# Peptides against a protein of PDB entry 3PBP, part 37

Target 1, 203 residues: chain A of PDB entry 3PBP
Amino acid sequence: LNEKDLNLILNKSLVMYESLDSTTDVIVKRNVIKQLQFVSKLHENWNSRFGKVDIQKEYRLAKVQGPFTINPFPGELYDYTATNIATILIDNGQNEIVCVSFDDGSLILLFKDLEMSMSWDVDNYVYNNSLVLIERVKLQREIKSLITLPEQLGKLYVISDNIIQQVNFMSWASTLSKCINESDLNPLAGLKFESKLEDIATI
Target 2, 203 residues: chain A of PDB entry 3PBP as posed
Amino acid sequence: LNEKDLNLILNKSLVMYESLDSTTDVIVKRNVIKQLQFVSKLHENWNSRFGKVDIQKEYRLAKVQGPFTINPFPGELYDYTATNIATILIDNGQNEIVCVSFDDGSLILLFKDLEMSMSWDVDNYVYNNSLVLIERVKLQREIKSLITLPEQLGKLYVISDNIIQQVNFMSWASTLSKSINESDLNPLAGLKFESKLEDIATI

## One batch from the design tools (peptide)

Design b1_p24_1_s1 (made by RFdiffusion4, then SolubleMPNN; from b1_p24_1, 14 letters changed)
Fold by OpenDDE base, seed 3:
Structure b1_p24_1_s1 (fold): chain B 203 residues (1-203), chain A 24 residues (1-24)
Amino acid sequence: as target 1 above (203 residues)
Amino acid sequence: SIKDKLETKKEIGKFLIEKQKAKL
């Protein structure tokens, strides 16, 4: 963690806190508040001179919040099992696409439309995290692994038996990134969410 | 702002959902 990352987390946590209202679930409220308190303390205790922060005991109680809900979930995939997950950066900021592979050789590209919070409760807080379906790519191959390269935005490498394929979604991800960064949805009109597949190497 | 980005992401999500429903 660097100071920039911490500031981003703090700002996100503040926005999440401000979004709380009377209709918000009590457990959600509790988790958001705890997260904000923790991040605020981290920010306060951040020593820029030494790059150190005192981590309080509350951090030990924090867990990754799950499960995830995919909307819409492709009906054809109900009979199949997820095999790999990857996160691909689409810009030099914080915008990313989540990719999930299935044992039928399908790859789904997903958008995180909501910010996730940490679970700060010992008793495994279960909250549905939103993932939105962008595209399904049918590779019809056994997917062994998903690889991403930080320097290659909007590109996913799929390793199958004897073949490495590239999934390139910058054709739409660049527009998506722009929409997020500029807070303007207009460029999404008429956008085709079709990724390009290319064989990179035979191994 | 961060607030604007979060709101934009939420609206993008809605847009994408509707687009997928229209394909079904």
Scores: peptide ipSAE 0.650, ipTM 0.945, DockQ to the pose 0.910
Fold by OpenDDE base, seed 2:
Structure b1_p24_1_s1 (fold): chain B 203 residues (1-203), chain A 24 residues (1-24)
Amino acid sequence: as target 1 above (203 residues)
Amino acid sequence: SIKDKLETKKEIGKFLIEKQKAKL
């Protein structure tokens, strides 16, 4: 995320908040408010100079009280701070993976199993924005930024001090995309959720 | 349908959670 992206998310959250009226479902109102609070805190903690966001406190709160829950959360990461967030498209149909980096050099790849925006139209509205852990990738480097290229599906570029690395998860994400689009879970059987890490360039 | 996709995503989430638990 860059400051512009964060501002966009904040603005989107504000628009959602402003769209709340007396006819809005109480659960929806609560979720939008919580989302706005989270994003607002994220914005406050944004370090534009370093491209880092200290979401540790907010994330801890989010797990328990916030709109977002990561399940399961790697216990080892409780002691570390999230530094970057990126969303990576896995197809042209808007299926995406969320990636969060931590100051221990870990990446977590996350699946949005519940979409708040779409759940509003569904009878079974879930109160929490759920993120499900797919994979943890340990880079053991200080991650400065996460970059995605819209034309490169299922690829994440990780920028560290001296190196750019590519995380390619299309090996499993293509299957995941297919499962979503076809409403068929069968292809997930036996699927390995192991991303490929490649060094792209030295900086 | 959107409904089918949402349900599928939900079930994928459950699948992934169980898979992670099995690794622990």
Scores: peptide ipSAE 0.643, ipTM 0.941, DockQ to the pose 0.501
Fold by OpenDDE base, seed 1:
Structure b1_p24_1_s1 (fold): chain B 203 residues (1-203), chain A 24 residues (1-24)
Amino acid sequence: as target 1 above (203 residues)
Amino acid sequence: SIKDKLETKKEIGKFLIEKQKAKL
């Protein structure tokens, strides 16, 4: 974490705070406020020289909120177990795709349409972290590992038995990135969310 | 702005959900 990242988190927390209205659940409202307070305090106590932050005792109990919800969840995967997860950058900013593999050899590509939040209550407030299904890729292999290379945008390397495959989704991810960055949804019209699968190496 | 980006992400999510529903 650097100062730039902290500023971004602070700004996101401010936006979340500003999104609160009279219809917002009281518990949600409380958690958003606590998050903003925490991040603000982190920002105040940030020592860029040493990369240290003083954290008040009251915030040490904060936890990352789960569970994640996948919408829609593929019915075919209901009885299968997730085996690996990876996050792939699609631009030089912060736009990313989440990939989850399953023990049936499926890979799902997911979009984070909402910001993640933390649980600030000891009683484990559950806020669903939203993930939206983009594409399902059926590899029909036991997926052992998912590898990403930071310099290779929109590429996921899948390690299976005796083979490394590349999933390349820049065909649609570049457009998605543009839509996010420009706040324009028009380029999504007619876009095909079809990734390219290529064999890279045998192992 | 960050606000615009967050709103855009929300709308993209809705779009993607509807697209998947149409395939099912």
Scores: peptide ipSAE 0.651, ipTM 0.945, DockQ to the pose 0.916
Fold by OpenDDE base, seed 4:
Structure b1_p24_1_s1 (fold): chain B 203 residues (1-203), chain A 24 residues (1-24)
Amino acid sequence: as target 1 above (203 residues)
Amino acid sequence: SIKDKLETKKEIGKFLIEKQKAKL
């Protein structure tokens, strides 16, 4: 974490705070406010010279706000269990795709359409960690591990019993990244969300 | 801006959801 990153987080937290309205869930409001307070305090206590921040112990107990929700959740996967999760960067601007594997051999590629916040109430989860389904990739094999390489944008390596496969989604993720970064949705029109699967190695 | 980016992400989410619904 550097000062630039902290400023970015602060700005995001401010935007989230500004998005609060009368229809916002009370718990969500509370958590957003607390998060903003926390980040603001971090910013206030930031010592750029030493790269240190004095954090109250209480704030260290904050966790991700609620479980992830997937929308839509593929009906075919209701009877299956998630086995692995990975986050794949799609650009150098911190845009990312979330991938979840299931024990049926499916991968789902997910988009974080909303900012996630921390939960400040230990006993209460807020179900606002939104993940949107982009694509389902059926591998029809037991997925043992998901590996990402930071230097390889939009690529996921899937390890099964006998093979390593690469899922490459830059065909659509590059456009998605552009849309996000330029605040323009037009390039999404006609975009196919179809990843490329390639066998890399037999093991 | 950060605000624009966040809004864009939200709209992308809506787009993707509708796209999935259309496939069903």
Scores: peptide ipSAE 0.649, ipTM 0.945, DockQ to the pose 0.883

Design b1_p24_1_s2 (made by RFdiffusion4, then SolubleMPNN; from b1_p24_1, 10 letters changed)
Fold by OpenDDE base, seed 1:
Structure b1_p24_1_s2 (fold): chain B 203 residues (1-203), chain A 24 residues (1-24)
Amino acid sequence: as target 1 above (203 residues)
Amino acid sequence: SIKEKLETKKKIGEFLIERQKAKE
């Protein structure tokens, strides 16, 4: 975490706060407000250069928001277990794709369509942890690890027992990135969300 | 802006969901 990251979080929190209206659930409002307060305080402390952030006792119960909701969740995967998760950058502006592997050898590529936040209430919080299915890639092998390299945008390395494979989704991710950054959905029309799979090495 | 970006992401999500439904 650096100052730039903190500023981004703060700005996102502000946007979330501004999105609150009379129709917003009371619990959601409370959590958004608490998050904004916390992040604002964190930002203040960061700028003061005192090194240690004093966290108020009331925030000790705050935790990362979850579980994730995948929409749609592939019916074929209901009987299988997720084994690995990775986040892949698709541009230098922090747009990213989430990948989850399953024990059937499948990879699902997911888009974060909604802002995620911290949970500030232990009970009865409505979680906003939405992930949208983009593509399913069937590798038909046991996936041991998922590796990403920061300098390689839109590339995921999949390690199985005997092989390292690269999943390259820049064919569509570049367009997706552009859509996000320019706030224009037009380029998505007719776009094929098909990743390229390549064998890299035998191990 | 960040606001526009968030709104765009939401719309992209909706697009992707509809796309998946159309494939079924």
Scores: peptide ipSAE 0.650, ipTM 0.944, DockQ to the pose 0.885
Fold by OpenDDE base, seed 5:
Structure b1_p24_1_s2 (fold): chain B 203 residues (1-203), chain A 24 residues (1-24)
Amino acid sequence: as target 1 above (203 residues)
Amino acid sequence: SIKEKLETKKKIGEFLIERQKAKE
């Protein structure tokens, strides 16, 4: 990431922020605000601290299409609030994983097992109303933002107060993608749904 | 086909649900 790229991200974040209105989903709104805050902080401290951040310029923010259900919903999260939502591409065929963060520092990775016949949003990635739990990742951190890059398949960047972490799903997402594209469930047998967590940079 | 993909996704969902139940 260079200054030009950072400026581009900042501009995109600002545009997203300016697009917020009273009808914007609460989670989306929160995520956009947090992303803007993060990018602004990066911009402010770019010359001194953040020259080593390995984040690409083009990021994606997912949009929720109405209320959604998660099955099963982790019981431990009933008393916690969702803080961020993101959609991660896992292949070039538009297969996606949904990620939701909670204020306890948990991430849940979700599979869209059903597709809606109608989409209410033409311009943005929209979540359907049926989501299935794949994995829970406990970070035990206050998650400020979730960033996804369309060019980086199966990767999620998690931003906390002082750390940027990458969650990598490709250990299982590549298999999942193959199953979907080939209409074959056999490769799922014995598959471990364990994502890799890596520290990318300190903030 | 789209139909096959939808059916596959549905089955994957069922698989994942059962897997989660088995872990609990």
Scores: peptide ipSAE 0.644, ipTM 0.941, DockQ to the pose 0.376
Fold by OpenDDE base, seed 2:
Structure b1_p24_1_s2 (fold): chain B 203 residues (1-203), chain A 24 residues (1-24)
Amino acid sequence: as target 1 above (203 residues)
Amino acid sequence: SIKEKLETKKKIGEFLIERQKAKE
């Protein structure tokens, strides 16, 4: 991610916000506002503190073409700034989880419940960039970067100043993958969405 | 099918949202 890309995302989000009127669906309004808040925080992070945001290329490109919303957006994170974004594959069928880190040391794991459509034309933008909150993991560390390895499904590596930690969410992601692939939601009943955190190395 | 997959994802999203509401 570079500043230009981030500015583009922000500008697009602003345009969408400005397009809101009394005829706009309430859900859409809410989502756009949340998107703007999120992107604004991300932009603030870029400009003021961290100087960089580690976002996977594919996710970055998708977001450049359209804003996304998080539902629900955690209220506790309203005052915090997003620092990194990563996309983690959970199977070989291209199912994925999105992770966003915040400057309070929180990670949120997100599900893409709608297919993302890329539109560079704001006027023809279809609001389908939806992310749904699965889990919040509180690391209480300054997160420097998020790393994923394509060969390691459902694993996210979190790099802080002095430690590398692994977040493993295959305990629930495997079930989620199954549900998607089999078009059956039954396995979700009673499922605990609790990721495993493990220290990998001290740095 | 692609359609079925999309519908499933949508339903999963709804499920997750409701779950989150229940935690509050």
Scores: peptide ipSAE 0.641, ipTM 0.940, DockQ to the pose 0.479
Fold by OpenDDE base, seed 3:
Structure b1_p24_1_s2 (fold): chain B 203 residues (1-203), chain A 24 residues (1-24)
Amino acid sequence: as target 1 above (203 residues)
Amino acid sequence: SIKEKLETKKKIGEFLIERQKAKE
């Protein structure tokens, strides 16, 4: 899977998710429903970190509209396939980070440096949207789902078969948010783009 | 303004790209 292939896959998937109706593919419908159910359950049971969470294996969040290019696309990921995508809010002003997982267990964090729009014509892909690589996190797990909670800024929950992990990138995302909102790049100087990974619960 | 915000995002993108190149 190279950059162009990823764009195609993601664009197609996003179009399908956003166009859910009675004619939508059964698999897609099931995935969306499962996603909503899972998020709801997670919200309800969030305070019980040690409780049995029945995690369904397939959860995909589609918020960003494609197609897009990733710059740079990590060379190591050319041989792997994207598995999930998520968008995480980093402030209350709608600034966000895009996350894509791969079947090698990698997670890439991406910045939308340009406004993105989706082409709904699946047969005519325009790869002019831009995503910029911020960080690659190697989890070395089969990533089943990516989950975000709207009340938890800069946090991504990664679900594998046996564990839920939290990726927290507010250490740098707060600064990034400030830069955007204040139109000042100075705080980026010397900023370390390193997310924190924490085990939340076993499944 | 929206224009300023968009320009800032663009510059951030450029910054991040250059940063990544420097890591290679």
Scores: peptide ipSAE 0.639, ipTM 0.940, DockQ to the pose 0.410

Design b1_p24_1_s3 (made by RFdiffusion4, then SolubleMPNN; from b1_p24_1, 12 letters changed)
Fold by OpenDDE base, seed 5:
Structure b1_p24_1_s3 (fold): chain B 203 residues (1-203), chain A 24 residues (1-24)
Amino acid sequence: as target 1 above (203 residues)
Amino acid sequence: SIKEKLETKKKIGKFLVERQLKKL
């Protein structure tokens, strides 16, 4: 964590707080408020010189983000188990795609359409983090691992028993990144969300 | 702004959901 990242988290937390309305679930509202309070305190206690932050014990019990909801969830995958997860950068900013593999050999590419909140309640607060289905790629292979290289934007390496495959989604992810960064959805019209699959190496 | 970016992401999410539902 650096000062720049902290400022970004603070700004996001403020925006999340400002997005709260009368229709917002009470538990979600409470969680967002707690997160804003934590991040604000974190910002106040930030020592840039030493990279130290005094985190009050009260907030150390905050759970990591999850569970996630995938919308729509592919019906064909209901009987299958998720095997791997990866996050792939699509630009030099903070835009990312989430990939999940399943034991049927499917990959799903997912978009984080909402900012994620931590769970701040001790009593198992279930915050539903939104993930949106972009594409399903059927490999029909047992997926052993997913690898991403930070310097390779919009690329995922899939390792199976005898092969390494590259999934390249820059054909649509570059447009998606542009839409996010420019706050313009027009370029999404007619965009095909079709990733390229290439065999890289035989194992 | 961060606000605009978040709103854009939300709109993109809606767009993507609608697109997937039309393919099913």
Scores: peptide ipSAE 0.638, ipTM 0.940, DockQ to the pose 0.891
Fold by OpenDDE base, seed 3:
Structure b1_p24_1_s3 (fold): chain B 203 residues (1-203), chain A 24 residues (1-24)
Amino acid sequence: as target 1 above (203 residues)
Amino acid sequence: SIKEKLETKKKIGKFLVERQLKKL
């Protein structure tokens, strides 16, 4: 973490707090308030010289918890199990796509349309994190692992028993990145969300 | 701004959901 990253987290936490209204669940309100209090204290106690902050014991109980809700969830995957997860950067501004593999050999590409909330209560807080379905890619292979390279934007490597395949989604992810960064949705009109699948190597 | 970026992401999410529902 640097000062710029901390300021970004603080600003996000403030925006989340400002989004609270009368329709917001009481537990959600409590968690957003606790998050804002934590980040504010973190900012106040930020030691730029050492890059360290004293975190109170109570804040160490904070958990990054699911569940994640995928919308819409593909009906064909209801009976299958998720096997791997990866996060792929699509630009240098920290915009990302989430990929999940299933035991049927499917990949789903997902968009995070909401910021993830932390659970700050000791009790089991159930928060649905939103993930939006962009594309389903059917490989019809047993997926062993998903690999991403930080220097390769919008590329996912899929490792099976005998082959490495590349999924390249920069054809649409470059436009998506632009839309996010410029706050303009117009370029999404008519965009095809179709990734390229290529065999890279036999193993 | 951060606020604008967050609102844009929400709108993109809505757009993508609507697009998938039209394909079903």
Scores: peptide ipSAE 0.638, ipTM 0.940, DockQ to the pose 0.889
Fold by OpenDDE base, seed 4:
Structure b1_p24_1_s3 (fold): chain B 203 residues (1-203), chain A 24 residues (1-24)
Amino acid sequence: as target 1 above (203 residues)
Amino acid sequence: SIKEKLETKKKIGKFLVERQLKKL
């Protein structure tokens, strides 16, 4: 974590706090407030010279908010089990796609349309993280692992029994990244969300 | 801004959901 990352987290936490209204669930409000308090304290105790922050032990127990909800969930996958998860960067600005594999050999590419918060009340915090379906890629094989390379934006490597395949979604992810970064949805009109699948190596 | 980015993400999410529903 660097100062830039801390500022980004702080700004996100502030925006989340500002989004709270009378209709927001009380538990969600409490968690967003606690997160903002934590990040603010983190910012106050940031020592840029030493890269150190004094963090109270109680805040270290906070976890990423879960569970995750996929919307829409593909009906064909209701009877199948998720096997792997990966996060793929699509730009240098920390925009990312989430990929989940299933035991039917499907990959789903997912968009995080809502920012996640930390869960501060692990036993009582019932809030779903939103993941939006972009694309389903059917490989029709057992997926053993998902690999990403930080230097390779919008690329996912899928390892099965006998083959390594690359899923390249930069055809649409570059446009998606641009839309996010420029706050303009117009380039999404007519965009095809079709990833390229290529065989890389036989195992 | 970060605010605009978050709002844009929310709008993109809505767009993507609507797109999937139209394919069904």
Scores: peptide ipSAE 0.638, ipTM 0.940, DockQ to the pose 0.898
Fold by OpenDDE base, seed 1:
Structure b1_p24_1_s3 (fold): chain B 203 residues (1-203), chain A 24 residues (1-24)
Amino acid sequence: as target 1 above (203 residues)
Amino acid sequence: SIKEKLETKKKIGKFLVERQLKKL
């Protein structure tokens, strides 16, 4: 975590707070407020060269909010187990794609359409971490690992027993990035979400 | 703005869901 990342989290937390209205669930309001308070306190203490951020005991119980929901979830994958997860940057502006592999040799490429939050009330707070299905890539291999290189935007390396393959999504991810950054969805019309698969090396 | 970006992401999500449903 650096100052830039903290500022981003703070700004996101502020936007989430500002989105609260009279129709928002009381539990959601409480959790968003607690998150904003925590992040604000971190931000205030960040410039203190020597300050241990005194995290109040109440914040020690904060957990990463789950579960994640994939929408739509491919029916064919209900019987399979997720094996790996990776996050792939698609631009320098922190837009990203999430990839999950399954034991059937499938990759799903996912879009984060909502901001994730922390749970500050362990017993009662459930926020849906939304992930939206973009594409399913069937490799029909046992996927051992997923690797990303920060300097290689929109590229995922898939390691199987005997092969390294590259999945390249820049054909659509560049347009997606543009749509996000410009707040314009028009370029998505007619866009094909088809990634390129290439064999890189035999192991 | 960050707000606009968040709203755009929500709209993109909806678009993508609708796209997948049309393929079924």
Scores: peptide ipSAE 0.638, ipTM 0.940, DockQ to the pose 0.907

Design b1_p24_1_s4 (made by RFdiffusion4, then SolubleMPNN; from b1_p24_1, 12 letters changed)
Fold by OpenDDE base, seed 4:
Structure b1_p24_1_s4 (fold): chain B 203 residues (1-203), chain A 24 residues (1-24)
Amino acid sequence: as target 1 above (203 residues)
Amino acid sequence: SIKEKLETKKKIGEFLVEKMLAKQ
């Protein structure tokens, strides 16, 4: 964590705070406020000269704000169990795709459309960790591992019993990245969210 | 801006959900 990253987190937290209104869930509101307070305190305690931050006890009480929700969740996967999760960078910024594998051999590619926050109440979960379904890829094999390489944008390596496959979604992820970075949704029109599968190696 | 980016992500999410629901 550097000063730039901290400032980014602070700015995001501020935006989240500003988004709060009378219709916002009370627990969500509380957690956003607490997060903003914490991040603000981190910012206050930032020693730019030494690149250090005094972390308070509050951090130890914070956790991920609720479980992830996938929307829409593929009905066919209700009877199956998630086996692996990976995050794949799609640009040199901070845009990423989340991938989850299931024991039916499916991969789902997911978009984080909302900012995730931490829960600051130990006993309370806030269910706002939104993941949006982009694509389902059916491999029909047992997925043992998901591997990403930071230098390879928009690529996921899937390891099964006998094969390594590459899932390449840059065909759509490049456009998605552009849309995010330019704050323009127009390029999404007509975009096909179809990843390419390639066999890389036999095991 | 960060705000615009967040708003864009939200809108993208909405778009994707609608698209996926339309395919079902």
Scores: peptide ipSAE 0.615, ipTM 0.938, DockQ to the pose 0.895
Fold by OpenDDE base, seed 3:
Structure b1_p24_1_s4 (fold): chain B 203 residues (1-203), chain A 24 residues (1-24)
Amino acid sequence: as target 1 above (203 residues)
Amino acid sequence: SIKEKLETKKKIGEFLVEKMLAKQ
């Protein structure tokens, strides 16, 4: 963590706090408040000269909040099991696409439309993290692994038994990135969410 | 702003859901 990253987390936590209203679930509200308190304290105790932060022991138990829900979930995949997950950068501003593979050889590309929260309770806080379906890619192969390269935006490498394939979704991800960064949804109109699949190497 | 970005992401999510539901 650097100071810039901490500031980003702080700002996100503040926005999440400000989004709380009377209809917000009590458990969600409590966790958002705890997160804000933690991040605020981190920011306050951040020594930029030494890169040190005093973290209270009580907050070290915080974990990434799950579970994740996919909306809509493809009906054809109800009988199949997720095998791999990867996160692909689509720009230098930390916008990402999540990819999940299934044992039928399908890939789903997902958008994180909501900010993830931390679980600050010792007991397992259950909150559904939203993942929105963008595209399903059917490879019809056994997927062994998913690889991403930080220097290659909007590209996912899929490793199967005898082949490495590249899924390139920059055709739509560049527009999506622009929409997010400019806070303008107009460019989404008429956008086709169709990734390109290419064979890279035979193993 | 970060606020605007988060709001935009939410709206994008809504748009995408509607689009995918229309394809089913």
Scores: peptide ipSAE 0.616, ipTM 0.938, DockQ to the pose 0.911
Fold by OpenDDE base, seed 2:
Structure b1_p24_1_s4 (fold): chain B 203 residues (1-203), chain A 24 residues (1-24)
Amino acid sequence: as target 1 above (203 residues)
Amino acid sequence: SIKEKLETKKKIGEFLVEKMLAKQ
């Protein structure tokens, strides 16, 4: 973590705080407030201690907020279990796609449309982290692992028993990245969210 | 801005949901 990253987190935390309204769950509200307080304190300490921050014990136990909700969830996958998860960068600006594999051999490509929060003081904190379904890819094989390479944007490698396949979604992800970065949704109109599947190697 | 990006992501999400539901 550097100062730039901390500033980014602070800004995100501020925006999240500002998004709170009367309909926000009390636990969610408290959690967001605590996150903002933590980040603000971190920022203060960072500036005062030349990059060293003492994290209070209560915040050291903070965990990534879950569970996740996929919308819409493919009905066919209700009976199947998620097996792997991967995050794929689509640009150098931290925009990413989430991929989840299932034991039916399906991949789902997901978009994080909301910021994630941490759980700061509640072990049983229940919040639905939003993931939006972009595409389902049916491989019809047992997926052993998902691999990403940082230098390969919008590419996911799927390892099965006997084959490595590449899922390339830059055909749409480049546009998506542009939309995010430019704050313009117009290019999404008519965009086909169809990834390319290619066999890379047999194993 | 960060605010604009967050709002854009939210809107993208809404768009994608609608699109996917229309395909079902």
Scores: peptide ipSAE 0.614, ipTM 0.938, DockQ to the pose 0.887
Fold by OpenDDE base, seed 5:
Structure b1_p24_1_s4 (fold): chain B 203 residues (1-203), chain A 24 residues (1-24)
Amino acid sequence: as target 1 above (203 residues)
Amino acid sequence: SIKEKLETKKKIGEFLVEKMLAKQ
């Protein structure tokens, strides 16, 4: 991602923010605000600390398709800023989980329940950029980076000041993948959406 | 089929939303 591209995303996010009114759904409103906060923070970090920022697929798609709707958006995160985004493959197909970090030390794991379509209408929120909340993981630390390894399914590496942690969600993501691939929701019954957190290394 | 997968994803989304709301 270059500065020009980031500026374009920022501008789009601003336009979406400006489109908010009293009739806007609360979830939509929150999502637009959070996206703006995320992009703004990314932009700030770009100018101050980072020479180059790589962003995950979903964020790149936001450049073209518009903001994402997170449903439900955790109320506790309303006043916090998104800091990082990552996309994690959960199978050898195209099934993936989106993760967003916040400056309170939270991670949210998100499911793409709808296919995103390109929208050039930036004046109105397009509700087809859907992300569904699966899990919130509270790390209570400053998250500097999210790293994924393509060969490691359902694993996210979280880098903070002094530690690298692994979030492993294959305990539920394998079932989710199966449900998608087999077009059967039955295996979701009774499934616990609880990821495993492990310390990998001290920095 | 693609159609079936899309419908399944949609239903999964609905399920997850309901589950999350029930926890709140």
Scores: peptide ipSAE 0.605, ipTM 0.934, DockQ to the pose 0.489

